# Ledger of designs, part 65: peptides against a protein of PDB entry 6A30

Target 1, 150 residues: chain A of PDB entry 6A30
Amino acid sequence: AQDADNVLQPIMDLLDSNLTLFAKICEKTVLKRVLKELWKLVMNTMERTIVLPPLTDQTMIGTLLRKHGKGLEKGRVKLPSHSDGTQMIFNAAKELGQLSKLKDHMVREEAKSLTPKQCAVVELALDTIKQYFHAGGVGLKKTFLEKSPD

## One batch from the design tools (peptide; made by RFdiffusion4, then SolubleMPNN)

Design b2_p18_5_s4 (from b2_p18_5, 6 letters changed)
Fold by OpenDDE base, seed 4:
Structure b2_p18_5_s4 (fold): chain B 150 residues (1-150), chain A 18 residues (1-18)
Amino acid sequence: as target 1 above (150 residues)
Amino acid sequence: MKEEIEKAVEESKKILLA
């Protein structure tokens, strides 16, 4: 929990400053629209910056290992198609955790990928962000947060 | 705003990887 809070602190500080301002100056319908756009932006940025790079690195390592190892089938971790940023991040974090475990068994090299612990921290962080944007029911709907399109 | 969020997420990544 504390690790997730520390990881989120830079994002939360930015969001708190901006949302406090927006809540004061925006009408409710405008505020909801702003929240939706911010949610999408945060999720997409987290995917590309935190989750996607480690997955790509693991895929590259897996491809390299496959080129050297005859039989490991193309587990093309098809990054699920671009449609659901939140679900994609959760799935990517889970897959990354599994790939990290596999790597720990195969290669002691400094994993550029997220460790299982880091994946768990990211998952908890995402839940915290969801709760923040839900804001006790006055913010975004849970259904939107759980099934967020890009 | 986009750039500010990107910067904040990058800082979060640094904390996560430390």
Scores: peptide ipSAE 0.284, ipTM 0.860, DockQ to the pose 0.859
Fold by OpenDDE base, seed 1:
Structure b2_p18_5_s4 (fold): chain B 150 residues (1-150), chain A 18 residues (1-18)
Amino acid sequence: as target 1 above (150 residues)
Amino acid sequence: MKEEIEKAVEESKKILLA
């Protein structure tokens, strides 16, 4: 628990500062939209940075994935352009669903995979973020947060 | 906002890996 809190601290500090400001300025409907966008942004960023860190410079993982090269299509998760918010949610949900599935696959000690302990910390962190965005019922609906596959 | 979130998540990652 404490480890998850420490990991979340930078994100929570940022969210607290900004959401407090938005809560003061925005009408309820606008605030809800802002919360949804922030949720998506946080989730996508966490996925890309923590769970699926961009294969930076290490040429070596490209070689290992090439050897086990059944066609994981390089789904360049193009952030879909602004057009259909529903597809973005679905893609974010699908990506988060892949995060949950990746949890099961992360048991394989590939050198850059999170350890089981780190995965547990991330899961707890995600739950905490969900609770934060729910804000006791005044924020985002649980169904919205949960449909972002845990 | 995006850049700030990215920075915060990177910091979180550092803590996680630490």
Scores: peptide ipSAE 0.282, ipTM 0.860, DockQ to the pose 0.892
Fold by OpenDDE base, seed 3:
Structure b2_p18_5_s4 (fold): chain B 150 residues (1-150), chain A 18 residues (1-18)
Amino acid sequence: as target 1 above (150 residues)
Amino acid sequence: MKEEIEKAVEESKKILLA
């Protein structure tokens, strides 16, 4: 519980400050719309940043695969002389080394998967945020909060 | 506002991973 509260503190401080202001200046209909947009933004940002840390590597893998896939078509391999073959092998080995580093980076990014304890903390944090946005029924509808993409 | 939320979430992530 305390761990979840600590994790939520930066988000809650921001939400409390902004929502207090919005509640004072916005009409009820406008406020509800703002709350919906804030909810979506918070959830999407949490998912992207905490739960699904951007596999920055998948875009790199896709770009790398796309770059390597286009290079394979047109090269009529003129059998270059002995010196060029060694450079090609060296370049291929360097590319394989980069792929190995990419794999290690992917494994390391996979290793950045949340531990079961961290997952439990995030789950508690999400429930707390849902309750906050519901605000005892005066905020967002429970059905809206439950259907929100996790 | 988006930038502020992103910053707050990043700080939350740092706390979670500490």
Scores: peptide ipSAE 0.322, ipTM 0.877, DockQ to the pose 0.854
Fold by OpenDDE base, seed 2:
Structure b2_p18_5_s4 (fold): chain B 150 residues (1-150), chain A 18 residues (1-18)
Amino acid sequence: as target 1 above (150 residues)
Amino acid sequence: MKEEIEKAVEESKKILLA
């Protein structure tokens, strides 16, 4: 429990500061909309940053690979002589070898899944955030909080 | 707000992994 509170403290401090301000400035309908957007933003950020850290690395690699793949279209590179083709294949094979090492490193880093203890802390933290956004019934509905892609 | 939330979540992650 205390660990979950410590983990949540930075998020809660931010939310308390901003929501207090929004509650004073916004009408009820606007406030509910703001709360929904904040909820989505918090959940998505937590998922990406805490729960799915390995997938962000895959997306970065995929984006890096996609950025490098788009550059190859337009150059009518004259087929240099037989020797250069072998070197290109060798370089491509070397790049593929590096990709395999990267995949192995990623698989090895995929082993940095949250420990069961960390998972339990995150679950408690999520429950606390849900309670916060529910705000005793004046905030978001429980059904909305439960159906959100947690 | 997005950047601030990202920062807060990153700090939370640091605490979690510590």
Scores: peptide ipSAE 0.276, ipTM 0.858, DockQ to the pose 0.886

Design b2_p18_6_s1 (from b2_p18_6, 7 letters changed)
Fold by OpenDDE base, seed 4:
Structure b2_p18_6_s1 (fold): chain B 150 residues (1-150), chain A 18 residues (1-18)
Amino acid sequence: as target 1 above (150 residues)
Amino acid sequence: SEVDGVFSKAAKDYLASK
Protein backbone atom coordinates (compact mmCIF):
# COMPACT_ATOMS: atom_id res chain seq x y z
CA ALA B 1 0.00 0.00 0.00
CA GLN B 2 2.71 2.47 0.91
CA ASP B 3 4.62 1.69 -2.26
CA ALA B 4 1.53 2.31 -4.33
CA ASP B 5 0.91 5.57 -2.55
CA ASN B 6 4.43 6.67 -3.26
CA VAL B 7 3.91 5.99 -6.94
CA LEU B 8 0.49 7.59 -7.03
CA GLN B 9 1.04 10.67 -4.95
CA PRO B 10 2.82 12.76 -7.60
CA ILE B 11 0.18 11.89 -10.17
CA MET B 12 -2.67 12.45 -7.78
CA ASP B 13 -1.33 15.81 -6.69
CA LEU B 14 -1.27 16.97 -10.27
CA LEU B 15 -4.66 15.51 -11.04
CA ASP B 16 -6.26 16.91 -7.94
CA SER B 17 -5.14 20.42 -8.73
CA ASN B 18 -6.23 20.26 -12.34
CA LEU B 19 -9.46 18.35 -11.89
CA THR B 20 -10.60 20.58 -9.06
CA LEU B 21 -10.16 23.53 -11.34
CA PHE B 22 -11.76 21.89 -14.34
CA ALA B 23 -14.75 20.78 -12.32
CA LYS B 24 -15.40 24.39 -11.42
CA ILE B 25 -14.96 25.97 -14.81
CA CYS B 26 -16.09 23.38 -17.33
CA GLU B 27 -19.51 22.46 -18.52
CA LYS B 28 -20.29 18.79 -17.93
CA THR B 29 -19.59 17.61 -21.46
CA VAL B 30 -16.36 19.55 -21.66
CA LEU B 31 -15.30 18.21 -18.29
CA LYS B 32 -15.89 14.66 -19.42
CA ARG B 33 -13.78 15.22 -22.50
CA VAL B 34 -10.97 16.65 -20.41
CA LEU B 35 -11.20 13.73 -18.02
CA LYS B 36 -10.95 11.28 -20.89
CA GLU B 37 -7.82 12.92 -22.20
CA LEU B 38 -6.30 13.06 -18.73
CA TRP B 39 -7.13 9.42 -18.22
CA LYS B 40 -5.31 8.47 -21.38
CA LEU B 41 -2.33 10.53 -20.38
CA VAL B 42 -2.20 9.05 -16.90
CA MET B 43 -2.45 5.54 -18.21
CA ASN B 44 0.29 6.11 -20.74
CA THR B 45 2.49 7.74 -18.15
CA MET B 46 1.97 4.93 -15.70
CA GLU B 47 2.71 2.32 -18.30
CA ARG B 48 5.98 3.96 -19.12
CA THR B 49 6.91 4.74 -15.56
CA ILE B 50 6.29 1.29 -14.27
CA VAL B 51 7.53 -0.67 -17.25
CA LEU B 52 10.57 1.38 -18.23
CA PRO B 53 12.36 2.79 -15.21
CA PRO B 54 12.98 1.01 -11.95
CA LEU B 55 10.91 2.42 -9.04
CA THR B 56 13.80 4.85 -8.53
CA ASP B 57 12.30 7.21 -11.06
CA GLN B 58 9.37 8.08 -8.85
CA THR B 59 11.46 11.14 -8.36
CA MET B 60 11.60 11.76 -12.07
CA ILE B 61 7.86 11.57 -12.56
CA GLY B 62 7.37 13.64 -9.49
CA THR B 63 9.97 16.04 -10.75
CA LEU B 64 8.58 16.07 -14.27
CA LEU B 65 5.06 16.47 -13.00
CA ARG B 66 6.32 19.07 -10.57
CA LYS B 67 8.31 20.83 -13.24
CA HIS B 68 5.30 20.85 -15.45
CA GLY B 69 3.06 21.43 -12.45
CA LYS B 70 5.23 24.27 -11.18
CA GLY B 71 3.95 26.11 -14.17
CA LEU B 72 0.65 25.69 -12.44
CA GLU B 73 1.79 27.98 -9.71
CA LYS B 74 -0.67 27.60 -6.91
CA GLY B 75 -1.27 31.17 -7.64
CA ARG B 76 -4.39 31.99 -5.73
CA VAL B 77 -6.65 30.46 -8.28
CA LYS B 78 -8.88 33.37 -8.32
CA LEU B 79 -11.85 31.60 -9.69
CA PRO B 80 -10.98 32.65 -13.16
CA SER B 81 -13.74 34.58 -14.73
CA HIS B 82 -15.34 32.48 -17.45
CA SER B 83 -12.82 33.98 -19.86
CA ASP B 84 -9.90 32.95 -17.70
CA GLY B 85 -11.28 29.45 -17.46
CA THR B 86 -10.80 28.86 -21.15
CA GLN B 87 -7.26 30.05 -20.92
CA MET B 88 -6.62 27.82 -17.96
CA ILE B 89 -7.99 24.87 -19.86
CA PHE B 90 -5.74 25.82 -22.71
CA ASN B 91 -2.76 26.08 -20.42
CA ALA B 92 -3.60 22.80 -18.80
CA ALA B 93 -4.01 21.23 -22.21
CA LYS B 94 -0.66 22.67 -23.18
CA GLU B 95 0.91 21.19 -20.10
CA LEU B 96 -0.73 17.90 -20.85
CA GLY B 97 0.60 18.17 -24.35
CA GLN B 98 4.04 18.66 -22.94
CA LEU B 99 3.57 15.57 -20.84
CA SER B 100 2.62 13.79 -24.02
CA LYS B 101 5.82 15.04 -25.60
CA LEU B 102 7.67 13.68 -22.64
CA LYS B 103 6.46 10.39 -24.01
CA ASP B 104 8.76 10.90 -26.95
CA HIS B 105 11.77 11.59 -24.79
CA MET B 106 11.30 8.64 -22.54
CA VAL B 107 13.78 6.22 -23.99
CA ARG B 108 12.00 3.05 -24.90
CA GLU B 109 14.14 0.93 -22.75
CA GLU B 110 13.27 -2.69 -23.25
CA ALA B 111 10.15 -3.36 -21.24
CA LYS B 112 11.57 -5.49 -18.49
CA SER B 113 9.07 -7.87 -17.02
CA LEU B 114 7.66 -6.50 -13.80
CA THR B 115 8.33 -8.43 -10.65
CA PRO B 116 5.28 -9.80 -8.85
CA LYS B 117 5.66 -7.03 -6.31
CA GLN B 118 5.72 -4.38 -8.98
CA CYS B 119 2.66 -5.89 -10.61
CA ALA B 120 0.79 -5.75 -7.33
CA VAL B 121 1.72 -2.11 -6.89
CA VAL B 122 0.56 -1.30 -10.40
CA GLU B 123 -2.74 -3.06 -9.90
CA LEU B 124 -3.40 -1.20 -6.70
CA ALA B 125 -2.41 2.06 -8.31
CA LEU B 126 -4.72 1.47 -11.25
CA ASP B 127 -7.65 0.67 -9.01
CA THR B 128 -7.09 3.83 -7.03
CA ILE B 129 -6.84 5.98 -10.13
CA LYS B 130 -9.97 4.41 -11.61
CA GLN B 131 -11.87 5.25 -8.46
CA TYR B 132 -10.55 8.77 -8.57
CA PHE B 133 -11.59 9.34 -12.16
CA HIS B 134 -14.99 7.81 -11.51
CA ALA B 135 -15.42 10.27 -8.65
CA GLY B 136 -18.50 8.61 -7.21
CA GLY B 137 -20.22 8.68 -10.58
CA VAL B 138 -19.68 12.32 -11.44
CA GLY B 139 -16.54 11.63 -13.43
CA LEU B 140 -15.92 8.99 -16.05
CA LYS B 141 -18.11 5.92 -16.42
CA LYS B 142 -16.78 2.66 -15.07
CA THR B 143 -17.20 1.06 -18.47
CA PHE B 144 -14.88 3.61 -20.01
CA LEU B 145 -12.29 3.19 -17.29
CA GLU B 146 -12.29 -0.58 -17.61
CA LYS B 147 -11.66 -0.37 -21.34
CA SER B 148 -8.68 1.91 -20.92
CA PRO B 149 -5.28 0.36 -21.42
CA ASP B 150 -3.42 -0.59 -18.28
CA SER A 1 -4.69 8.31 -0.59
CA GLU A 2 -4.88 11.69 1.07
CA VAL A 3 -6.30 13.18 -2.11
CA ASP A 4 -8.84 10.44 -2.59
CA GLY A 5 -12.29 11.88 -3.06
CA VAL A 6 -11.19 15.47 -3.46
CA PHE A 7 -12.23 15.52 -7.07
CA SER A 8 -15.49 13.86 -6.12
CA LYS A 9 -16.18 16.59 -3.65
CA ALA A 10 -15.30 19.29 -6.12
CA ALA A 11 -17.48 17.73 -8.76
CA LYS A 12 -20.39 17.35 -6.38
CA ASP A 13 -20.05 20.92 -5.28
CA TYR A 14 -19.98 22.04 -8.86
CA LEU A 15 -23.07 20.08 -9.76
CA ALA A 16 -24.87 21.35 -6.70
CA SER A 17 -24.10 24.91 -7.73
CA LYS A 18 -25.92 24.52 -11.03
Scores: peptide ipSAE 0.120, ipTM 0.691, DockQ to the pose 0.116
Fold by OpenDDE base, seed 3:
Structure b2_p18_6_s1 (fold): chain B 150 residues (1-150), chain A 18 residues (1-18)
Amino acid sequence: as target 1 above (150 residues)
Amino acid sequence: SEVDGVFSKAAKDYLASK
């Protein structure tokens, strides 16, 4: 459990900041679309980060996401006017687009076999992330999360 | 987790403010 928390905490901190902001500025339909794209990105990043490098690099996922997410300052975002909200969505979409391009540049190392301990950590991590993205029913549907390749 | 439910709370608060 502690190992899973150590791996997840950097991701969760980043997601919490971004998703909290998106929940405030996006209409429900737009928010769902953003969440779906983030879910895909997180799942792909986890697959590459957990399966390829040793679980020890807590910093890599956080650094990859922070390097591309630098535009979302945690500042007291005054509820942007409709125009400001649109610009923020545009910027967020642009950042997501850049993250998708990063996927193509990540060297596919051969999937290493996970130890039983690593498998348990991954399973716990996936369950936690699924719960987070579901967000008590206001986020992604459980059916969507379950259909996503683990 | 300290972040558990924070997004849910934020989303609920947003919906309640409408």
Scores: peptide ipSAE 0.109, ipTM 0.681, DockQ to the pose 0.115
Fold by OpenDDE base, seed 1:
Structure b2_p18_6_s1 (fold): chain B 150 residues (1-150), chain A 18 residues (1-18)
Amino acid sequence: as target 1 above (150 residues)
Amino acid sequence: SEVDGVFSKAAKDYLASK
């Protein structure tokens, strides 16, 4: 549990801050779309992080997020172009997207089978992230969260 | 706001349930 928390806390903090912001500035339909895209991104990131040696060092995640902040990858969230809120969403999505790029720079070590301990950590991580995205029913539906991202 | 802190609350509630 402690190992899971150490790995997840930075992601959770990022998600909490960004999702809170999005909830405040987005209309319900827009928010739902943003949440779906973020969910896909998080799931893809988690999948790769599981396959890759866990960056156990919080400092590495923070440093990697900081160093690669310059890459404008076009995460095409079709949000209306002109609001300060859109830019904030874009910036937040970019920050999350950098977690995805971290995946591309992480040497795909051969898919070692997860140990039972690692599996437990992943399950806890997934459950926690699902709770964030569900947000007591305000966010994504549980049925959606149980589906693999398309 | 109705959605203020809802994500944080959900996470905290989950963690508290463990």
Scores: peptide ipSAE 0.168, ipTM 0.750, DockQ to the pose 0.609
Fold by OpenDDE base, seed 5:
Structure b2_p18_6_s1 (fold): chain B 150 residues (1-150), chain A 18 residues (1-18)
Amino acid sequence: as target 1 above (150 residues)
Amino acid sequence: SEVDGVFSKAAKDYLASK
């Protein structure tokens, strides 16, 4: 548990900043779309980290999310005007759409065999991320999260 | 906003339950 928390904390902080912003600026249907794309990105990144030995979860996910989140400073983002908000949503959707397309072009390597400890950490990480994306019912539906491929 | 911190809360609640 503590190991998983230590690994996930920086990633969760970044996700929290992004998701909090999106929750504020997006209409419900748009927010769900954004969440789905982020979910796909996170799951794909985790899969790659598990499959590719040289990279850590923190490095891979943090780097990918940071590259795409560079415009989202951790801070009190001034709520944009309606016009500004629409443009921000459009830009965010465009960026996320590009990431989703990259997933389809990724070559899967052979899955690394995990130790029992690593498996436990991954399971806890996945559960934590699912809870995070569900956000007490504000985010993605549990049915969607459970059906999402790892 | 009513959605402020909701994601953080979900994660914290889960971690605290373990």
Scores: peptide ipSAE 0.162, ipTM 0.742, DockQ to the pose 0.767

Design b2_p18_6_s2 (from b2_p18_6, 11 letters changed)
Fold by OpenDDE base, seed 3:
Structure b2_p18_6_s2 (fold): chain B 150 residues (1-150), chain A 18 residues (1-18)
Amino acid sequence: as target 1 above (150 residues)
Amino acid sequence: SKYDGVFSQAYKDYLAKK
């Protein structure tokens, strides 16, 4: 439980900080796009963290997400108009989506098998994040969340 | 938007399960 919390808390804090604002200011189509790109980013970041370094480096997930999330924050600060702001958020989401494709370059390291404990932590983390993105049915559809982002 | 607060509530729900 504590291990899962250590992994989840930084992710959930980052998601809350970003999505609270986006949900307030974005129209439906933009918000949906942002959610999908963030979902892909989170899934890819988790996969890299699981496959490349030991899960003990919990700070790495948060750092990677923060580094990639800076594009979305820049879209927040530079909102001169509703239309321009929407476009900036869309562009930031698109950039995050492109960064998720960098998976193919990093996977060159031998996938280490997870211990049963690590698997349990990952499963719990994934379930929690899926529930968050679903947001009581207002966010992403369950059918979308159950599909591989690959 | 109509989505205002929905993720904040989802976050609160996460915190409540701890």
Scores: peptide ipSAE 0.433, ipTM 0.890, DockQ to the pose 0.336
Fold by OpenDDE base, seed 5:
Structure b2_p18_6_s2 (fold): chain B 150 residues (1-150), chain A 18 residues (1-18)
Amino acid sequence: as target 1 above (150 residues)
Amino acid sequence: SKYDGVFSQAYKDYLAKK
């Protein structure tokens, strides 16, 4: 649905940009930790956005993620073939740190009840994001994705 | 990394479904 796409597209673009890089450069344990933290951030952000502001067509989530992701230069870090992996990890970590600060800027407004339409959009969005994080079984486990985030 | 491309593929799968 168009409404779901409006919510998802900015999130998916951000995730793709970051996780593509992390998947290339991170050791397994580091990558798993990054995935778990990013998942938690996404879930918490979605929860706040759903509970607090009306799902406006311009998804506050996408905008918030984009605004804080703007400090993430859309630079497809052309991994220069010879860039020091350490510098790349540092840059990636810096970018993740900026994303984590997004949570602190979200002011909790009064919880609003979701309409059936909003519920359907959220459900579809969550399913899509879960599928992405699972990444055909290589990413996060289903059991982890189905539990409530801390 | 053995994880290289897995999220890119997941993203492509998302794009293909919408």
Scores: peptide ipSAE 0.434, ipTM 0.890, DockQ to the pose 0.348
Fold by OpenDDE base, seed 2:
Structure b2_p18_6_s2 (fold): chain B 150 residues (1-150), chain A 18 residues (1-18)
Amino acid sequence: as target 1 above (150 residues)
Amino acid sequence: SKYDGVFSQAYKDYLAKK
């Protein structure tokens, strides 16, 4: 359980930070597109992380996400209430771009088989993230979340 | 937006399950 939390907490914090702004300012179709792109990014990042490092108690995912999340906090320009909606979108896009950079820092090591414990942690993490993206049915559809990210 | 707070609530739900 603690291992899952170590993986999930940084991811969930990052997702909340990124999606909070988008949910406020985006129309439905735009938000859906953002969600899909973010979902793909998260899945690709997780896939790369699972294949490479032993999920140690300090999961490389958690460490990497925390390291980049701190960069995001500093870059979280509290958009002044008077900032042009365009600037808000730009800043949000920049934050999403930081997630993409995180993906590039994931070194591909030889695909090691996950231990049963690691598999359980990954499954729990994926289920939690899927639930978050579904957001009670107003986010991404379950059918989309269950498909492999192209 | 009608989606304002939706993901924040989802995050709160996650925290509540811990």
Scores: peptide ipSAE 0.435, ipTM 0.890, DockQ to the pose 0.323
Fold by OpenDDE base, seed 4:
Structure b2_p18_6_s2 (fold): chain B 150 residues (1-150), chain A 18 residues (1-18)
Amino acid sequence: as target 1 above (150 residues)
Amino acid sequence: SKYDGVFSQAYKDYLAKK
């Protein structure tokens, strides 16, 4: 649906720009680690965007990104290039947090569950992102993608 | 990397389904 595309397009553009670079420069094990961390960030961001009140969303996203950024620093992914993989992932996460279109479509009204339409959009978005991360079997395994990111 | 282009292809696949 058009609504799903409006939500997905910015995310997919961001993912494409970053993962294209990572896939090019990373060794297998490094790439796998980057993919897993980025997947977690995406899933957590989406989940929080859906659940959190609109007024706190930006601050909570910021907090989430900072928390994950610090976590990535402790488990720093070493890229073979001059690029700091941890910083790149953090930057990607920051950009994801700024996706206002995702917020506009996924933000839960304070006291209400998502409408059926909103649920459908979220479901389609998740499926699409999973397929992207799977990358025809070269990326993350389906079994990993179907598990809770927590 | 042997993974070069795989995500670009996945992105193209996404675009093709729109």
Scores: peptide ipSAE 0.435, ipTM 0.891, DockQ to the pose 0.384

Design b2_p18_6_s3 (from b2_p18_6, 5 letters changed)
Fold by OpenDDE base, seed 1:
Structure b2_p18_6_s3 (fold): chain B 150 residues (1-150), chain A 18 residues (1-18)
Amino acid sequence: as target 1 above (150 residues)
Amino acid sequence: DEVDGVFRKAAKDYLASK
């Protein structure tokens, strides 16, 4: 459990503030659309990372997200007025778009076979992130999350 | 707000169940 938490923590730290904001300001249908796109991005990133080098204690995701996340000033998300909401979504989308650039820098290192322990951690991490995106029913439907993004 | 931390809580609660 702790290993899975360590794997997901950087992703959750990156997403949590933005997703919370979106959940507050967006209509449910809009939120779901945003979450679906983020889910695809996260799954694609995770799949690529799992194929990449062994889950070392510093998950490559954590290191990459920290290197690129230095620009995320913990700005106290002052709930901007309604007019600023669109700009915040745009900025958040831009920040999330930088995660897509992380995709291009993930050099396909040789797919090292995961150990059984690593496989178990990844499986738990995947199940956990599904629950994260489900958010007790506020987020995506379980049936959507269980389907292969492909 | 009821929505505060809802995503993280869902993950935490799931991990705690395992």
Scores: peptide ipSAE 0.608, ipTM 0.938, DockQ to the pose 0.890
Fold by OpenDDE base, seed 4:
Structure b2_p18_6_s3 (fold): chain B 150 residues (1-150), chain A 18 residues (1-18)
Amino acid sequence: as target 1 above (150 residues)
Amino acid sequence: DEVDGVFRKAAKDYLASK
């Protein structure tokens, strides 16, 4: 469980503020659309990361997200309290767009076989991230999350 | 706010159940 948490923490840290904002300011249909696109992006990124170099103890996702997240200035976008919801969405969408850049830096390393332990961590991480996006029913439907992001 | 931390909580609660 701790290993799976460690794998997901960088993703959650990146998404939490923006997703929380979207949940507050977006109509339900808009929120779902955003979450669906993010889900696809996250799942594709995770899949590539898993196929990419061995999950060394350094959370590869974390390192990739931190290496790119070092370029992601912790712009704690203090969303000004009076910023138009549209501008907030735009800014948040721009930040989320940086996740796409993460794909470009995922160098195809040779598919190393995961150890049974690594497989278990990945499986738990995948199941956990589904629950993350479900958000107790606020987010995506379970039926959607069970489908391939493709 | 009702939605504060709702995503992270869902993940945390799930991991805690394992």
Scores: peptide ipSAE 0.608, ipTM 0.937, DockQ to the pose 0.886
Fold by OpenDDE base, seed 5:
Structure b2_p18_6_s3 (fold): chain B 150 residues (1-150), chain A 18 residues (1-18)
Amino acid sequence: as target 1 above (150 residues)
Amino acid sequence: DEVDGVFRKAAKDYLASK
């Protein structure tokens, strides 16, 4: 459990402020659309990072997300006035758009076989991130999360 | 706010259940 948490912490640290903001200011259908696109991006990134490169660094996903997310200023999510909401969404969208650049920096290495322990950590991490995006029912439906992001 | 930390809480609660 701790290993899976360590794998996901960098991702959650990056996403939490923005997702919380979106959940507060977006209409439900808009929030779902944002979450679906983000889910696809996260899953594709995880798949490439976990399956293609050997899990040499449990923090690799987080490090990659942090390297490209450094532009995500931990802006104190002061609830902007309604007028500031559009700018906040724009900034957050721009920041999330930088995650797409992660795909270009992923060097395709030959997939090394994961150890049983690594497989278990990855499985738990994947299940945990599904719950993260489900957010007790505030986020994406479980049925959506169980499908391929493709 | 009921939305504050809802995503992280879901992950933490799940991990704690394992």
Scores: peptide ipSAE 0.606, ipTM 0.937, DockQ to the pose 0.893
Fold by OpenDDE base, seed 3:
Structure b2_p18_6_s3 (fold): chain B 150 residues (1-150), chain A 18 residues (1-18)
Amino acid sequence: as target 1 above (150 residues)
Amino acid sequence: DEVDGVFRKAAKDYLASK
């Protein structure tokens, strides 16, 4: 469990403040659309990170997202006015647009062999991140998360 | 409010169950 937590902490630290903000200011349909795009990006990034470099407790996922998604910073969640919220959504959409370019640059190479321990950590991490994106029902439906993001 | 920390809590609660 600790190893899986260590693998996911970088991405959760990057996303938490912004996802919480979106959950507060976005209509449910808009929130789901944003989460679906992020889910696809995260899953593709995880696949690349697992396959290309050796799996460690310091995943490259957060680094890759930060590199391509400038502006997704951990910040204090404040409830903006409606007008401020609109501007924040616009800025967030622009940032997400930059993140989407990462998908186009991801080259899937042949999977490297993982140790049994690494496989177990990856499995737990994948299950955990599904729960993260489900967010007790606030986020994506479980049925969606069980399907391929592609 | 109701959505504060909801994403992280979901992950934490799941890991704690394992």
Scores: peptide ipSAE 0.596, ipTM 0.935, DockQ to the pose 0.914

Design b2_p18_6_s4 (from b2_p18_6 with E4D E13D E16K E17K)
Fold by OpenDDE base, seed 2:
Structure b2_p18_6_s4 (fold): chain B 150 residues (1-150), chain A 18 residues (1-18)
Amino acid sequence: as target 1 above (150 residues)
Amino acid sequence: DEVDGVFRKAAEDYLKKK
């Protein structure tokens, strides 16, 4: 459990503020659309990270996300309290769009088999991130999360 | 706010059960 938490903390730290903002200012259908696109991005990123680089205790996902997250902190536009909702969405979407850059920094290494421990951590992390995106029913439907993001 | 931390809470609550 702790290893899975460590894997997901960088993702959650990156996404939480923006997703919370979207949940506050967007209608449910709009929020779901954003979450669906983000889910695809996260899943594709995780798949590449699992298949190509070995998961280390400081999971490569965490390292990659932290490396890019530092760039987001500098770009965190404190949305002026007086910015219209459109500008807020635009800025938040821009921040979320930085996750796409994580894909380009993944080193294609020879596919390594995961150890049983690593497999268990990945499985728990995947199940946990599904719960994250479901958000007690505020987010995506479970049926959507169980399907391929493709 | 009602939605504050709702995503993180869902993940953390799930992990605590495992």
Scores: peptide ipSAE 0.518, ipTM 0.918, DockQ to the pose 0.873
Fold by OpenDDE base, seed 1:
Structure b2_p18_6_s4 (fold): chain B 150 residues (1-150), chain A 18 residues (1-18)
Amino acid sequence: as target 1 above (150 residues)
Amino acid sequence: DEVDGVFRKAAEDYLKKK
């Protein structure tokens, strides 16, 4: 449990203030749309962090964020408030790019397969982050979180 | 506010049970 908490703390520290703000100011359907996009980004980042060896960290996450940041512009979610909300999501996504630190916590060892212990920590971390995004029912539905983000 | 910390609390509450 503590290892999974340590793995997730950087993500939660990055997202929690912004998601709390969005939950306060956004209509529920808008919040859910934002959470769905963030969920896809988080899951993609975690998957790549687990599957890919420590490739030169800054370039790949930066490329993912650039690719997904451009995708968010095409979804005409009229966020009612000023340019700041989209910019905050973009900044949050950019800061999620710094989840390379999550990589340092999960993949401290070179190009080795995850140990059984590491697999158990990752599994618990994945289950925990699903609960994070569910937020006691305020966030995403459990059925959505259990499906592939693809 | 009831929304304050709701995401983090959900994660922490789950971890405490494991």
Scores: peptide ipSAE 0.525, ipTM 0.921, DockQ to the pose 0.864
Fold by OpenDDE base, seed 3:
Structure b2_p18_6_s4 (fold): chain B 150 residues (1-150), chain A 18 residues (1-18)
Amino acid sequence: as target 1 above (150 residues)
Amino acid sequence: DEVDGVFRKAAEDYLKKK
């Protein structure tokens, strides 16, 4: 448990203030849309960190942000492109791109096949981050979180 | 308010059970 907590603390520290703000200012549908995009970004970042140590931090983050940023625009949630909220989400996503620093901490362990202990920590961390995004029912539905973000 | 710390609390409460 402590190892999983240590793995997740940097992510939670980065997300918590912004997600709390979004939960306060956004309608539920907008909040869910934001959470879905952040969930995809977090899961893709974790997957790439664990499975595919990326060669360059900047290129992967830029590609992820560009690929998922286009998805945010096409969603019928007309977040007016000019709303302060969209810029905040973009900035939050950009800050999530700095999760590359979390990557540097995790990558040092990942150059090798995960030990059974490391696998157990990752599994617990993944289950915990699902609960984080569920937020006691305020956030994403469990059924959504159980699906592949791919 | 009601949403303050709700995300972190959900994670921490889950970890405490494990």
Scores: peptide ipSAE 0.506, ipTM 0.916, DockQ to the pose 0.867
Fold by OpenDDE base, seed 5:
Structure b2_p18_6_s4 (fold): chain B 150 residues (1-150), chain A 18 residues (1-18)
Amino acid sequence: as target 1 above (150 residues)
Amino acid sequence: DEVDGVFRKAAEDYLKKK
């Protein structure tokens, strides 16, 4: 448990303020959309960190974030008239774009095949992050979290 | 606020059970 907590703390520390803000200012459908995209990003990042060597990832995450950022502009989601809320979401989304830097905190330097202990830690971390995104029912549905992000 | 820490709490509560 402690090892899984240690792995997730940097992610949670980065996400908590922004996700809390989104939960406060976003309509439920908008919040879910943001969470779904973030979930996909987190899962892909974790998978690559575990399976792929560290070097190539900075460009792909930037491209994914850029592609999804453009999609949010075209949806005339009538966000309530508070111009301030949209700007806050935009600023928070920019901060979330720095999640690529979080990879450096998750990358274990050792290119070794995962030991059984490391596998157990990763499994617990994955299960824990699902609960994080579920947020007691405020966030994503469990059925969504159990599906492949692909 | 009711949503403050809701994400972290869900994770921490889960870890405490394991």
Scores: peptide ipSAE 0.531, ipTM 0.922, DockQ to the pose 0.853

